# Peptides against a protein of PDB entry 8OXM: the designs that were tried, part 91

Target 1, 371 residues: chain A of PDB entry 8OXM
Amino acid sequence: FKAEFRLAGGVNLPKIIDCVGSDGKERRQLVKGRDDLRQDAVMQQVFQMCNTLLQRNTETRKRKLTICTYKVVPLSQRSGVLEWCTGTVPIGEFLVNNEDGAHKRYRPNDFSAFQCQKKMMEVQKKSFEEKYEVFMDVCQNFQPVFRYFCMEKFLDPAIWFEKRLAYTRSVATSSIVGYILGLGDRHVQNILINEQSAELVHIDLGVAFEQGKILPTPETVPFRLTRDIVDGMGITGVEGVFRRCCEKTMEVMRNSQETLLTIVEVLLYDPLFDWTMNPLKALYLQQRPEDETELHPTLNADDQECKRNLSDIDQSFNKVAERVLMRLQEKLKGVEEGTVLSVGGQVNLLIQQAIDPKNLSRLFPGWKAWV

## One batch from the design tools (peptide; aimed at target 1 H187 P216)

Design b2_p28_6_s1 (made by RFdiffusion4, then SolubleMPNN; from b2_p28_6, 17 letters changed)
Fold by OpenDDE base, seed 3:
Structure b2_p28_6_s1 (fold): chain B 371 residues (1-371), chain A 28 residues (1-28)
Amino acid sequence: as target 1 above (371 residues)
Amino acid sequence: SAEEKRKKELEEKGKIILKEIYEEALKL
């Protein structure tokens, strides 16, 4: 272990530690709290199962559709190390690092990331109309730059094209599987990009099964498909490769309905898997930077011997679990807004929902929907 | 201690918001 640690950005202040392996290789490791590790570990298993389904199908296998998984290594009952994907960077660190972010480098005359955040925080308690207007002003003065990630990392045009394609496929696969699983909290620090593969690694999988919709500021998008995410796909944007990869992923998910329902049912009723939104977690996820100073991270989840006063919480829990299962079944049938959609129709709706500036403007400012 | 009092107040606020979140999750 190196004596130096970095704090990863984001809510749980995960410690990034550099470990030298017995093989002499440096491995970055993310040290998270106990509960996040369990949630991350479970969701990694679900992603591995989804990857198995995607590998069984010829069309998804040919497209190399996979969700990048990371190894969760429990160090103790209370701590674990995520084997951090060496050579990954948070998309937020690349895009909106305060001094050297790609937005500042490529768009020096645009609003700073701080100015954008400030403007959106000022309207956080305002009407949806006011949020939309300010979001549109922010977007006009904060143009996407994520195309430059692949251009900086891959100088060879053939490699660049292959990596842009790998990125687009990774976004598509993770978006659709993330939607099926109801994965939330997809802020720019919870999505890593591999600097060698251009594939995305989703971390901090603690907001799942649409629990992002019950946040004080509900999540209004099915996945992160913001302007920078789209810009990384290149000139075709969400059309062509991305759409087709979403459709093929959705087709495999829908055709695997029974398997996915069984898996999720087991997880929802696993007493060791706390997937339900906790309000301390909700407050923490949507806490303002100004409020961070007083909430010392000493909320060790261990002293939440909130012994669930089992009776009333169990009935509410079971109803939430049943609703999650019903909604998952609807998604896997292509039922959206009470209508049965084709795979193409469902994917189209999800893309439209994810790119809609009205939906994006309603998100919590910490989600950085303008990035 | 002042820390234990703050911890209890946070736990109580936490329980209230748990109830609200569960009630909202039951509305979805």
Scores: peptide ipSAE 0.018, ipTM 0.397, DockQ to the pose 0.050
OpenDDE base, seeds 1, 2, 4, 5: peptide ipSAE 0.005, 0.009, 0.000, 0.013; ipTM 0.335, 0.351, 0.250, 0.282

Design b2_p28_6_s2 (made by RFdiffusion4, then SolubleMPNN; from b2_p28_6, 18 letters changed)
Fold by OpenDDE base, seed 2:
Structure b2_p28_6_s2 (fold): chain B 371 residues (1-371), chain A 28 residues (1-28)
Amino acid sequence: as target 1 above (371 residues)
Amino acid sequence: SAKKKLEEELKKKGETLLKGIYEAALKL
């Protein structure tokens, strides 16, 4: 280990450490000290399996449809070492960094990222109608700029076009795979972009199997397809390459139903894989500035009433696991809202749900749905 | 070092889990 460490961006201020391997090669490693990296490790394995399925299919292989994966070495329940994705930046750092963010650089007269967040926090406890109106005002005064990422990084027009296609394919693959696995908490700090490949790297995979829907502020979108995410695709937006890549990914997932169900069943019943939402995790993910004052260390006293009979916990767990498997089976059959959809119909519904301002306005303000 | 031994054990466990999932997915 080198004596020096750097802080990575993000709320958890993870330590970037340079490690010399036994091969004499320097490797950057991210040390997370608060997150259960076992969830990330397991979900990376599932993503590798999804990539194997995508590589077996000729149409998805030709399109190079892959979800980006990273190596996770969990050291304990609360600590681990991630292989640092060298040459990646959080999309939030590029877009909405306080002074140097792309929104401030390209749209200096728009609302600041702080003003947008403040306006949405002020209406957090308000009606869905008031949230929608304020979200539309925020969106009107905070125009997308993510197209400039590829324009800044790739000056050659042919390279720029190829990288924009790589980005669009990465968004499509990760969106559909993420939807099938019920991946939540897709805020702008949990999505990295590779500055060389323009591919997305999804991190912090702790909200899976639609457990984002049981948060105090439920997740209302199947994946992140916000205005900046769409702007990064260029002029065609969600039409053409993105839609076709979603459809081809969904075809492979639906045709792999038995394999995916068996994998997820094994994971849901793995006693080492805690995928369930707990109140502390929910509070951490949706922490309000008001809630910081009430977190007195009384966490030691309620260990007694959480002795719900092991039988009632196990029965509750089994019922949740069964519901997750049933919902996964529905998704893989194309059952949405009690109706069987074609791959094109299902992908269309998911795109419409993900871009709907009514759904986006209902998200937790920390998710930054206007970005 | 104890850390390197733990990383090798965790890598072996991860490879074993992946292999088990992969073998389960190949038997279908």
Scores: peptide ipSAE 0.011, ipTM 0.334, DockQ to the pose 0.019
OpenDDE base, seeds 1, 3, 4, 5: peptide ipSAE 0.000, 0.006, 0.005, 0.000; ipTM 0.237, 0.314, 0.302, 0.198

Design b2_p28_6_s3 (made by RFdiffusion4, then SolubleMPNN; from b2_p28_6, 15 letters changed)
Fold by OpenDDE base, seed 1:
Structure b2_p28_6_s3 (fold): chain B 371 residues (1-371), chain A 28 residues (1-28)
Amino acid sequence: as target 1 above (371 residues)
Amino acid sequence: DAEKKELEELKKRGEILVEEILKKAQEL
């Protein structure tokens, strides 16, 4: 281990530590100090299994449909070492970095990322109609630019085309697997893109099993399919390759219902896997930067009072776990809003929900649904 | 030393859980 660390930015200030392996190779490691890395580790295991299912199916294997995984080494309930995804950048950093973000470079006359965020924060407590109008104004004056990622990184036209297809396939696989696992909308800093493969890496898996729907500002989309995410697919957008890859991924997931249910059941009842949303985590995920000043985490809430109602907590937990399993079973049966859909019908509904500006306008402004 | 041992044990438990899950998913 080198004694030097870099800050990766963000509220948690994760530390990047350079490690020299026994092979003499330097490997970057991300040390998170407040997040339950067990959740990330468990979700990586579920992703590896989803990849195994996708590799067994000829149609998904031929399309090279995979969700990118990373090694997580949980050090404690609150600390661990992630093998840093070397050669990846957060989509949010590429798109909306204050200095050199792609929006500023390619669309210098559009609203700044700060102006967009400010406008959406001003209407956060307003009606859905006011949120929608302001979101549409923001979107009109903040046009997507993520197509330029592949154009900047891949100058050879044949390589560019292959990498754009790899990106589109990666978005499709991660969107459908993420929907099945209830990851919901993903913050743009928690989606990394590999600069060599154009594949996505999802990090910070602290919201799973539709727990984003119980946040103070509920999630309204099944996965992140914002305008920039779509723009990275090129001129066809969600049509063609993306839709077909979603359908083939969903087909494999639905055909693997028993396996997926059995595994998620084991995980939901694992006493070491805290997937439940707690009020403090909910506040943390949707805090305003302005509200950070007063909440000194008085981490001194004594461990003593939580012992008393173990039976009521256990019954509440079991009821939540059962609801999660029932909802997972519904998804894997294609049950949406009480109706059984075909794979194509279900995927179409999910895509329409994810791209609907009415749904996007209702998301928490901190998650930047206009990006 | 204790934290390193607890980490190795947590890592081993995670690997075992993956192997058991993968094994169950192979038997189905």
Scores: peptide ipSAE 0.006, ipTM 0.373, DockQ to the pose 0.020
OpenDDE base, seeds 2, 3, 4, 5: peptide ipSAE 0.006, 0.000, 0.000, 0.000; ipTM 0.375, 0.312, 0.215, 0.193

Design b2_p28_6_s4 (made by RFdiffusion4, then SolubleMPNN; from b2_p28_6, 16 letters changed)
Fold by OpenDDE base, seed 2:
Structure b2_p28_6_s4 (fold): chain B 371 residues (1-371), chain A 28 residues (1-28)
Amino acid sequence: as target 1 above (371 residues)
Amino acid sequence: SAEEERKKELEKKGEIKLAELLEKALEL
């Protein structure tokens, strides 16, 4: 280990440590100190499987549809070493950094990221109507700028076009696979962009199997398709390449139903894979300023007392696991809201749900739905 | 502690078993 560490951007202040391997090669390692890296490790294996399915299909292979994966070495339940995705930046760091974010640089007369967050926090306990009105005001005064990422990084027009295409494909693939797996907590710090490939790297995979829907503020979108995410696709937006890549990804997932169900069933019943939402995790993900004062440092000991009676937990766990499998089977059959949809119909519904300002306005303010 | 070492050994066995199950599901 080098004596120097860097802080990665993000709420958890992850430490980037340069490690010299036994081979004499320097490798950057991300040390997470609070995240369950086992969940990340398991979900990376599922993403590798999804990538294998996507590579077997000629149409998805030709489009280079893949989810970016990284190596996870879990050291404990709360600590481990991630292979740092060298040359990646959090989307939030590029867009809404307080000092030199793209919104401040390109839209200096818009609301600051802090003003937007403050306005949405003020209405957090208000009606859905009040949340929607304030969200629309925030959106009017905070215009998307993520198109400038590819324009700043790729000066050659042909390279710029190919990188914008790679970005759009990466968003499509990760959105559909993330939806099938019920991946939540897709805030702007949990999505990195590779500065060389323009592909997305999803991190912090602890909210899976739609467990984001049982948060105190439930997740109301199938994936992150916010205005800046769409702006990064350029003038085509969600149409053309994005839609077609979503449809082709969904087609491969639906045609791989048995394989996906078998894998998810094994994962749901793996005693080492704690995918279930617990109150402490829910509090951590949706911390309110009021809740920071009650987090006494004594939470080291009582992870044992929340082992309520094993029998009632096992029955509740089995019922949750069964519901997750049933919902996964519905998604893979194209069953949405009790109706069987075509691949195009299902993808269209998911896009509409993800871009709906009513759904976006209901999200937890920490998710930053206006970005 | 010996309990933490045993937990790490169980974790490593679980990851291996999960990888084997994923490989087997990819052969289907």
Scores: peptide ipSAE 0.008, ipTM 0.412, DockQ to the pose 0.023
OpenDDE base, seeds 1, 3, 4, 5: peptide ipSAE 0.018, 0.000, 0.000, 0.000; ipTM 0.471, 0.232, 0.250, 0.230; seed 1 fails the geometry check

Design b2_p28_7 (made by RFdiffusion4)
Pose (drawn by RFdiffusion4):
Structure b2_p28_7 (pose): chain A 334 residues (1-279, 317-371), chain P 28 residues (1-28)
Amino acid sequence: FKAEFRLAGGVNLPKIIDCVGSDGKERRQLVKGRDDLRQDAVMQQVFQMCNTLLQRNTETRKRKLTICTYKVVPLSQRSGVLEWCTGTVPIGEFLVNNEDGAHKRYRPNDFSAFQCQKKMMEVQKKSFEEKYEVFMDVCQNFQPVFRYFCMEKFLDPAIWFEKRLAYTRSVATSSIVGYILGLGDRHVQNILINEQSAELVHIDLGVAFEQGKILPTPETVPFRLTRDIVDGMGITGVEGVFRRCCEKTMEVMRNSQETLLTIVEVLLYDPLFDWTMNPFNKVAERVLMRLQEKLKGVEEGTVLSVGGQVNLLIQQAIDPKNLSRLFPGWKAWV
Amino acid sequence: EEEEEELEEEEEEELGEKLQEEREAELE
């Protein structure tokens, strides 16, 4: 074990450690004290199940739809450990870096990230109209730059297109799974982009199962589909590869709702922390019902096709009205 | 039933506040 450890930041102060194995290769682990990783263990298990189901289905096997997973090992009710992701860079560090940010490098005339943060801080005390107007003004003077990422990393057109296609597929699959699982904490620091495969990886998974509505600032979108992601998917935008991949993933999930419920039914017997405190678990049953409703496409008794559900999700995600009410730190304009 | 509903509302408010503080600290 290495004698030194680093802090990853945050109120809980997670610890980063390096271990040298028998082969001598250093492996980085993240021990997360004062936090419950049992929910993250369930998230990783359902991620692996979805990846296996996508691999089994012939329709998705050809499309090579995969979900990037990292091992999470719970150690106690209030602690655990997880595998650190190597060879990945944060999206916000690439895009909105103060020093060498992509938006500053490509569009110096556009508003800086500091100006946008100042405007968002000044407008959180205003009403809906002022928030919508400021958001539209910010979007008018802040064009997406993320489309140049592979352009700056993959000079060969074949490799560039392969990486762009893999990025689009991974974004569609992650977005569908996150909507199904109700993942809400999807700001720039929770998503890591690989420097080689260009596939997005979700690292935080801190809050899910429709927890953003519990937060003071509700999460009005099911997944992150901001202007930068859409521009980086290509000229076609959400139409094309993203829509088809979302439809295929939704079909696979509808076909495997039995396996998904079997995986998620680990609850109601060993409830995790932050639940059933302050004296057939209530919230567990509620989230199971919500997941079943999402999977069956019933909601309030209404039937919805896979294509219609995908179109509705796209409309909700790209709607500026929903983006205006989001948390300023979520970086909806980014 | 009324006492349980009030308790659930208080729990959700306290949890929301704690998660919000953690989120703001991470964004800093």

Design b2_p28_7_s1 (made by RFdiffusion4, then SolubleMPNN; from b2_p28_7, 13 letters changed)
Fold by OpenDDE base, seed 1:
Structure b2_p28_7_s1 (fold): chain B 371 residues (1-371), chain A 28 residues (1-28)
Amino acid sequence: as target 1 above (371 residues)
Amino acid sequence: EEEEKEREKKELEELGKKLYEKLLAKFK
């Protein structure tokens, strides 16, 4: 282990440690110190399963639909080593880095990322109408630039085109699988892009099974399909390749209903897999930058008082688990709002929900729905 | 076509069982 660590960007300031392997190769490792890496490890196994399903189906195999996975070695409940995705950058760092972010480089006269965040935070407690108006003003003055990622990294036109397709396929696969697993909206720092493959890597999988809907500011989108995410697909946006890859992924997921239900059922009842949203986790996920300063480390919550009646917690847990399984079964049947949809109808509804400025304007401002 | 769908379904069920066992074996 080298004594030098770098801070990865983001709230959790994960430590990047460079390690020399026994093979003499330097490997970057991400050390998360506060988050339960078990959830990430479990979700990576679910992604590997989804990849196996996608690889068996001829239509998804031909389209090279896969979710990028990383190795998670949990060392404890609160510590583990991630094999850092070497050659990846957070999309948030590329887009909205304060010094050299793509928005600042390509759109220097637009609002700063800070101005956008400030405007949306000012209306956080306001009506949905006021949030929508301010979100539209922010969007007008903060135009998408993520198309430039592939243009900067891939100078050869044929390579550029193939990498843009790889990106679009990666977004489609991760969006649909993410919807099925209830990952919901993903913070821009929790989506990495591979600088060589243009594929996305989703990290920090601490919100699953639609637990984002029970946050203090409920999630309103099925997955992250913000304007920059769409801009990275190029001129076709969500139409053509993206839509077809979503449909083919959804076909595989729906046809694998029994397999997916069985696996999720085991995960939901695994006592080692805490997927439930607790108030502390909810506060942490939607904490304001201003509130970070006052959380003194003195919440040594003594482990003693959580010995409340195991029976009532267990009944509440079981009811939540059953509801998650029922909702997963509905999704896999194409049941949306009490109506059975075709794969194309379901995918269309999800895309429309994900790109709707009314839904995006209602998201937690910390998640930067305008990026 | 139906026999191919039924074969794909059985192969998916067997895969599901194998993946389930492999998941269970990692949590033991």
Scores: peptide ipSAE 0.033, ipTM 0.609, DockQ to the pose 0.017
OpenDDE base, seeds 2, 3, 4, 5: peptide ipSAE 0.033, 0.029, 0.027, 0.028; ipTM 0.588, 0.566, 0.449, 0.544

Design b2_p28_7_s2 (made by RFdiffusion4, then SolubleMPNN; from b2_p28_7, 12 letters changed)
Fold by OpenDDE base, seed 3:
Structure b2_p28_7_s2 (fold): chain B 371 residues (1-371), chain A 28 residues (1-28)
Amino acid sequence: as target 1 above (371 residues)
Amino acid sequence: DEEEKKKEEEELKELGERLAKKLEAELK
């Protein structure tokens, strides 16, 4: 282990540890708390199952539609190493690193990432109208640059085209699978890109089953399809390859309804899998930089021997689990807003919801919806 | 510390095997 560690942000955020393997290779490793690792491990198994379904279908197999998975390795009772996919970088590190980020390099006259964040934080408690206006001003003065990722990494035009296609497929697959599973907290540090494959690796899978909607600032998008995410697809944007890959992924998910319901039912009732949102987790996920000072690390996971006083907590839990299963069944039937949609109609609605600047402007500023 | 780590690895493995078996049963 190198003696140097980087904090990937706030107080309880995963420590990035550079480890030299016995093979002499440096591997970045993400060190998380115990509970986060369990959640990530369970969700990796669900992703493997979704990948199995996608490999069985001829149309998704031909398109190589997969959600990238990583190995979870427990290190200790309170820390584990995600075997960080060697050669991945957070999309946020590439895009909005304060010194060398792609936005600063390619758009030096645009607002800085800090200026954008500051502007959105200033309106955080304001009306949706004021948030929308400031978000539009931020977006006008912070133009997408993620197209340059593939252009920097893949100089050969044929390789560049293949990698841009792999990226677009990865975004499509992870977006639809993530929507079905109700994955939240898709901020720019929780999405990695593989520098060799151009595929996305989703980390920090602790906000699942639409629990992002019960945050103090609710999540208003089904997945991350922000302007930079779209810019990485190239000139066609969300049209053509992305849309078709979303539709084919959604088709497989809908045709696998029974399997997916059975899987999620097992997970929802697994006593070892805490998927529920709690106030402390909500505070942590939406903590302000100003509030970082007083949260002493003394939130020992040991005090969540909240021995579930079985009766009233179990009834509330069961009602939440039932609602999650019902909503999953609706998604898998194509029921959106009380209407049954075709695969194409459902995918179109989800794309429109994800790119809507009104929805994006309402997100927590830490989510960086302008990126 | 090592025994509890092994126990957690076994619990995660058992969960994985249980999920895999359910999948295999639905896929037959």
Scores: peptide ipSAE 0.028, ipTM 0.506, DockQ to the pose 0.020
OpenDDE base, seeds 1, 2, 4, 5: peptide ipSAE 0.021, 0.024, 0.000, 0.026; ipTM 0.480, 0.563, 0.292, 0.506

Design b2_p28_7_s3 (made by RFdiffusion4, then SolubleMPNN; from b2_p28_7, 13 letters changed)
Fold by OpenDDE base, seed 1:
Structure b2_p28_7_s3 (fold): chain B 371 residues (1-371), chain A 28 residues (1-28)
Amino acid sequence: as target 1 above (371 residues)
Amino acid sequence: KEEEEKKEKEELKKLGEKLAKELLAKLK
């Protein structure tokens, strides 16, 4: 282990540790807290199950629809190491790195990432109309550049085209699986792209089962489908390959309803799987950069067993779990806003919700909905 | 068609039960 660690950008500031293997190869490892690792490990297993379902279906198998998974290696009861996917970069690092981000390189006259964030933070407590106007101004002066990822990494035109398709398929699969599991909007630092495969890797799965809707600034999109995410698909955008891959993924998910419900039910009632949103986690996920200075969570908050009656906590938990299961069942039936939709209708609604600038303008500014 | 769909549904059910058991076994 090298003594130097880097903080991965992201909410939980995971420590990247460079490790030299016995083979002399340097491997980056992501170190997270216990509870985050367990949640990530569980969600990786759910993704593997979704991949098993996707591989059994001929149409999704032919399209190579998979959600990328990573290995979680528990090191101790309190810490584990994620085997970091070697050759991945956070989308946020590629796009909006302060020194050499693609927006700065390709759009030097656009607003800086900092200017965009500042403008959106200034209107955070304002009306939805004011948020929308400022978001549109930000978007006009911060044009998407993620198409250049594949162009930089893949110089051969045939390889470039194949990798752009791999990216588009990966976004589609992860978006629909993420919607079904209620992962919601994903912070740009919590989406990695593989520099060799152009496939996405979702990390930091601490918001699941639509718990993003109960955040202080609730999520308003079913998944991250921001302008740069769409720009990476190339000229077709959300049409053609992306839409068809979403539809085929959703078809497999809906046809696997009983399987998915059984899996999620087992997870929701596992006393060792804390998926619930607590106020401290909610504050941490939507903390302002200005508020980072004071709330060092002193890890020494004593386990004062506030013996709140186990019965009331258990009843409240069970009611939340039941609501999550009911909502999952609705999604898997295609029930949206009380209406039963076809797979195509449901996927269309989700795409429209995810790309709507009114929904994007209402997201927490820290999650950079303009990227 | 209906028998194939029923058989596929039963296979998916058995798969779900298997995967749920495998998940529970990995969470322990």
Scores: peptide ipSAE 0.131, ipTM 0.747, DockQ to the pose 0.018
OpenDDE base, seeds 2, 3, 4, 5: peptide ipSAE 0.096, 0.111, 0.097, 0.100; ipTM 0.721, 0.737, 0.714, 0.732

Design b2_p28_7_s4 (made by RFdiffusion4, then SolubleMPNN; from b2_p28_7, 12 letters changed)
Fold by OpenDDE base, seed 2:
Structure b2_p28_7_s4 (fold): chain B 371 residues (1-371), chain A 28 residues (1-28)
Amino acid sequence: as target 1 above (371 residues)
Amino acid sequence: EEEEKEKEEKEKKELGERLYKELLAKLK
C-alpha cells in the first residue's frame, strides 16, 4: 500500500488507495469504511448472471446490453477493498460539485444545488401537494445539463454519438435489471459514469429486493430516470433507443424467470447475505440533520432488545422472503398492480412511474430527484 | 415449434442450474 490516499466524492468519503500487488503492478482500490461490501459482492455476482443471460440472447448481445460490474473483496461486514474503476466519476460530482459542477458552469443563473436541497428539505415533513409544488419550482429553476458530459469527453462527432448510445444502453440495462432485483438507493453518488465508455457503474448495492419501499421515506420510483439522466440520452430522451433497450432487457428477464427465481431464492435464504432492512441502516440512509447528534452514544444499549425471540424473527424473515419471491415472480410475469402487461406495456408503466414528478417529489431529499 | 420451445426451456433450465452452481461456488 502507498501511504497516500485520495478521497472519492460522496458522504461516506471512500478512500482511493494505490496498492502494489505481489506481481509488482499498481492497482487502485476503493476502501469503503461503513458499507457492507459483502452485499455489493453478492449483487455483482447476480449482475454477472444477468449479463450471461443478456449475452446469450441475440437481440441483447447485438445491442451490447450489459450491466457494468466491478471486483469486490469483502474484508469484513463493514469493510472491504473494491477495485476502483479508473476513469469513473460519480454523476453527482460531475453535475452538482459546488466549485465546478456542470449545472454551475452551464446554468450559472439557475438555483444552486444547495438551494435546491434546502428548498426540498424545508418541505420534507409537509404534504405531498406542498412537496410537489416546491419540486416543480426547483425543477423549473434547475435545468438539466448532463448532455454536456458526452460533449466534453468526446469531441469527435462519430465517437460522441457512439458513446451517447452506449450511455443510453447502459441506463436501460441497469434500470430494468435494477427494477427486477428491486435495487434502491440510486442517489447521484451511487451511480458512477465511465469517462471512456460512457457506461454507468452502480455502487452501494445494499438496498435490494424493494427494501427501499420500507424506508421511513419510501422509494416511489422503480429506478433513477431523472431529468439529467434523460438529458444524457440526447434529444430522443426516453423514446427510441432507451425504450427499445428496456424492452429487450425485460424480454430476456421475463424469459429467464425460473433461473432468476432460483438465484434470488438462494440469496434470500443465504444466512451470510443480510439483505433485510434494519432500523440502523434505515437511519444511516435517511439521516435527518436532527438525528446526527444522538446516534453516537446508544449503539451499546440496543444489544438487549434485539433478543426478540429467534422464532418471531425467523417467521418474520420467512414472510418477507416469501413476499420478495412472490413480487419477483409477478414482475417476471409482467404483473403490475394486479394486471398482466406485455413487455412494452410493463416497460412503459415503469418509465412513466420513474419520470412522474409526483413520485419524484416524494423521495427523500438526499436522493436529489431534481438532478 | 413446440419441440424448439421445449429445447429452449431445457437449455434455460440447464443454464439456471449452471449459474446456480457457479453462484454457490462463489458464495462459499
Scores: peptide ipSAE 0.024, ipTM 0.468, DockQ to the pose 0.017
OpenDDE base, seeds 1, 3, 4, 5: peptide ipSAE 0.023, 0.022, 0.005, 0.023; ipTM 0.478, 0.476, 0.311, 0.484

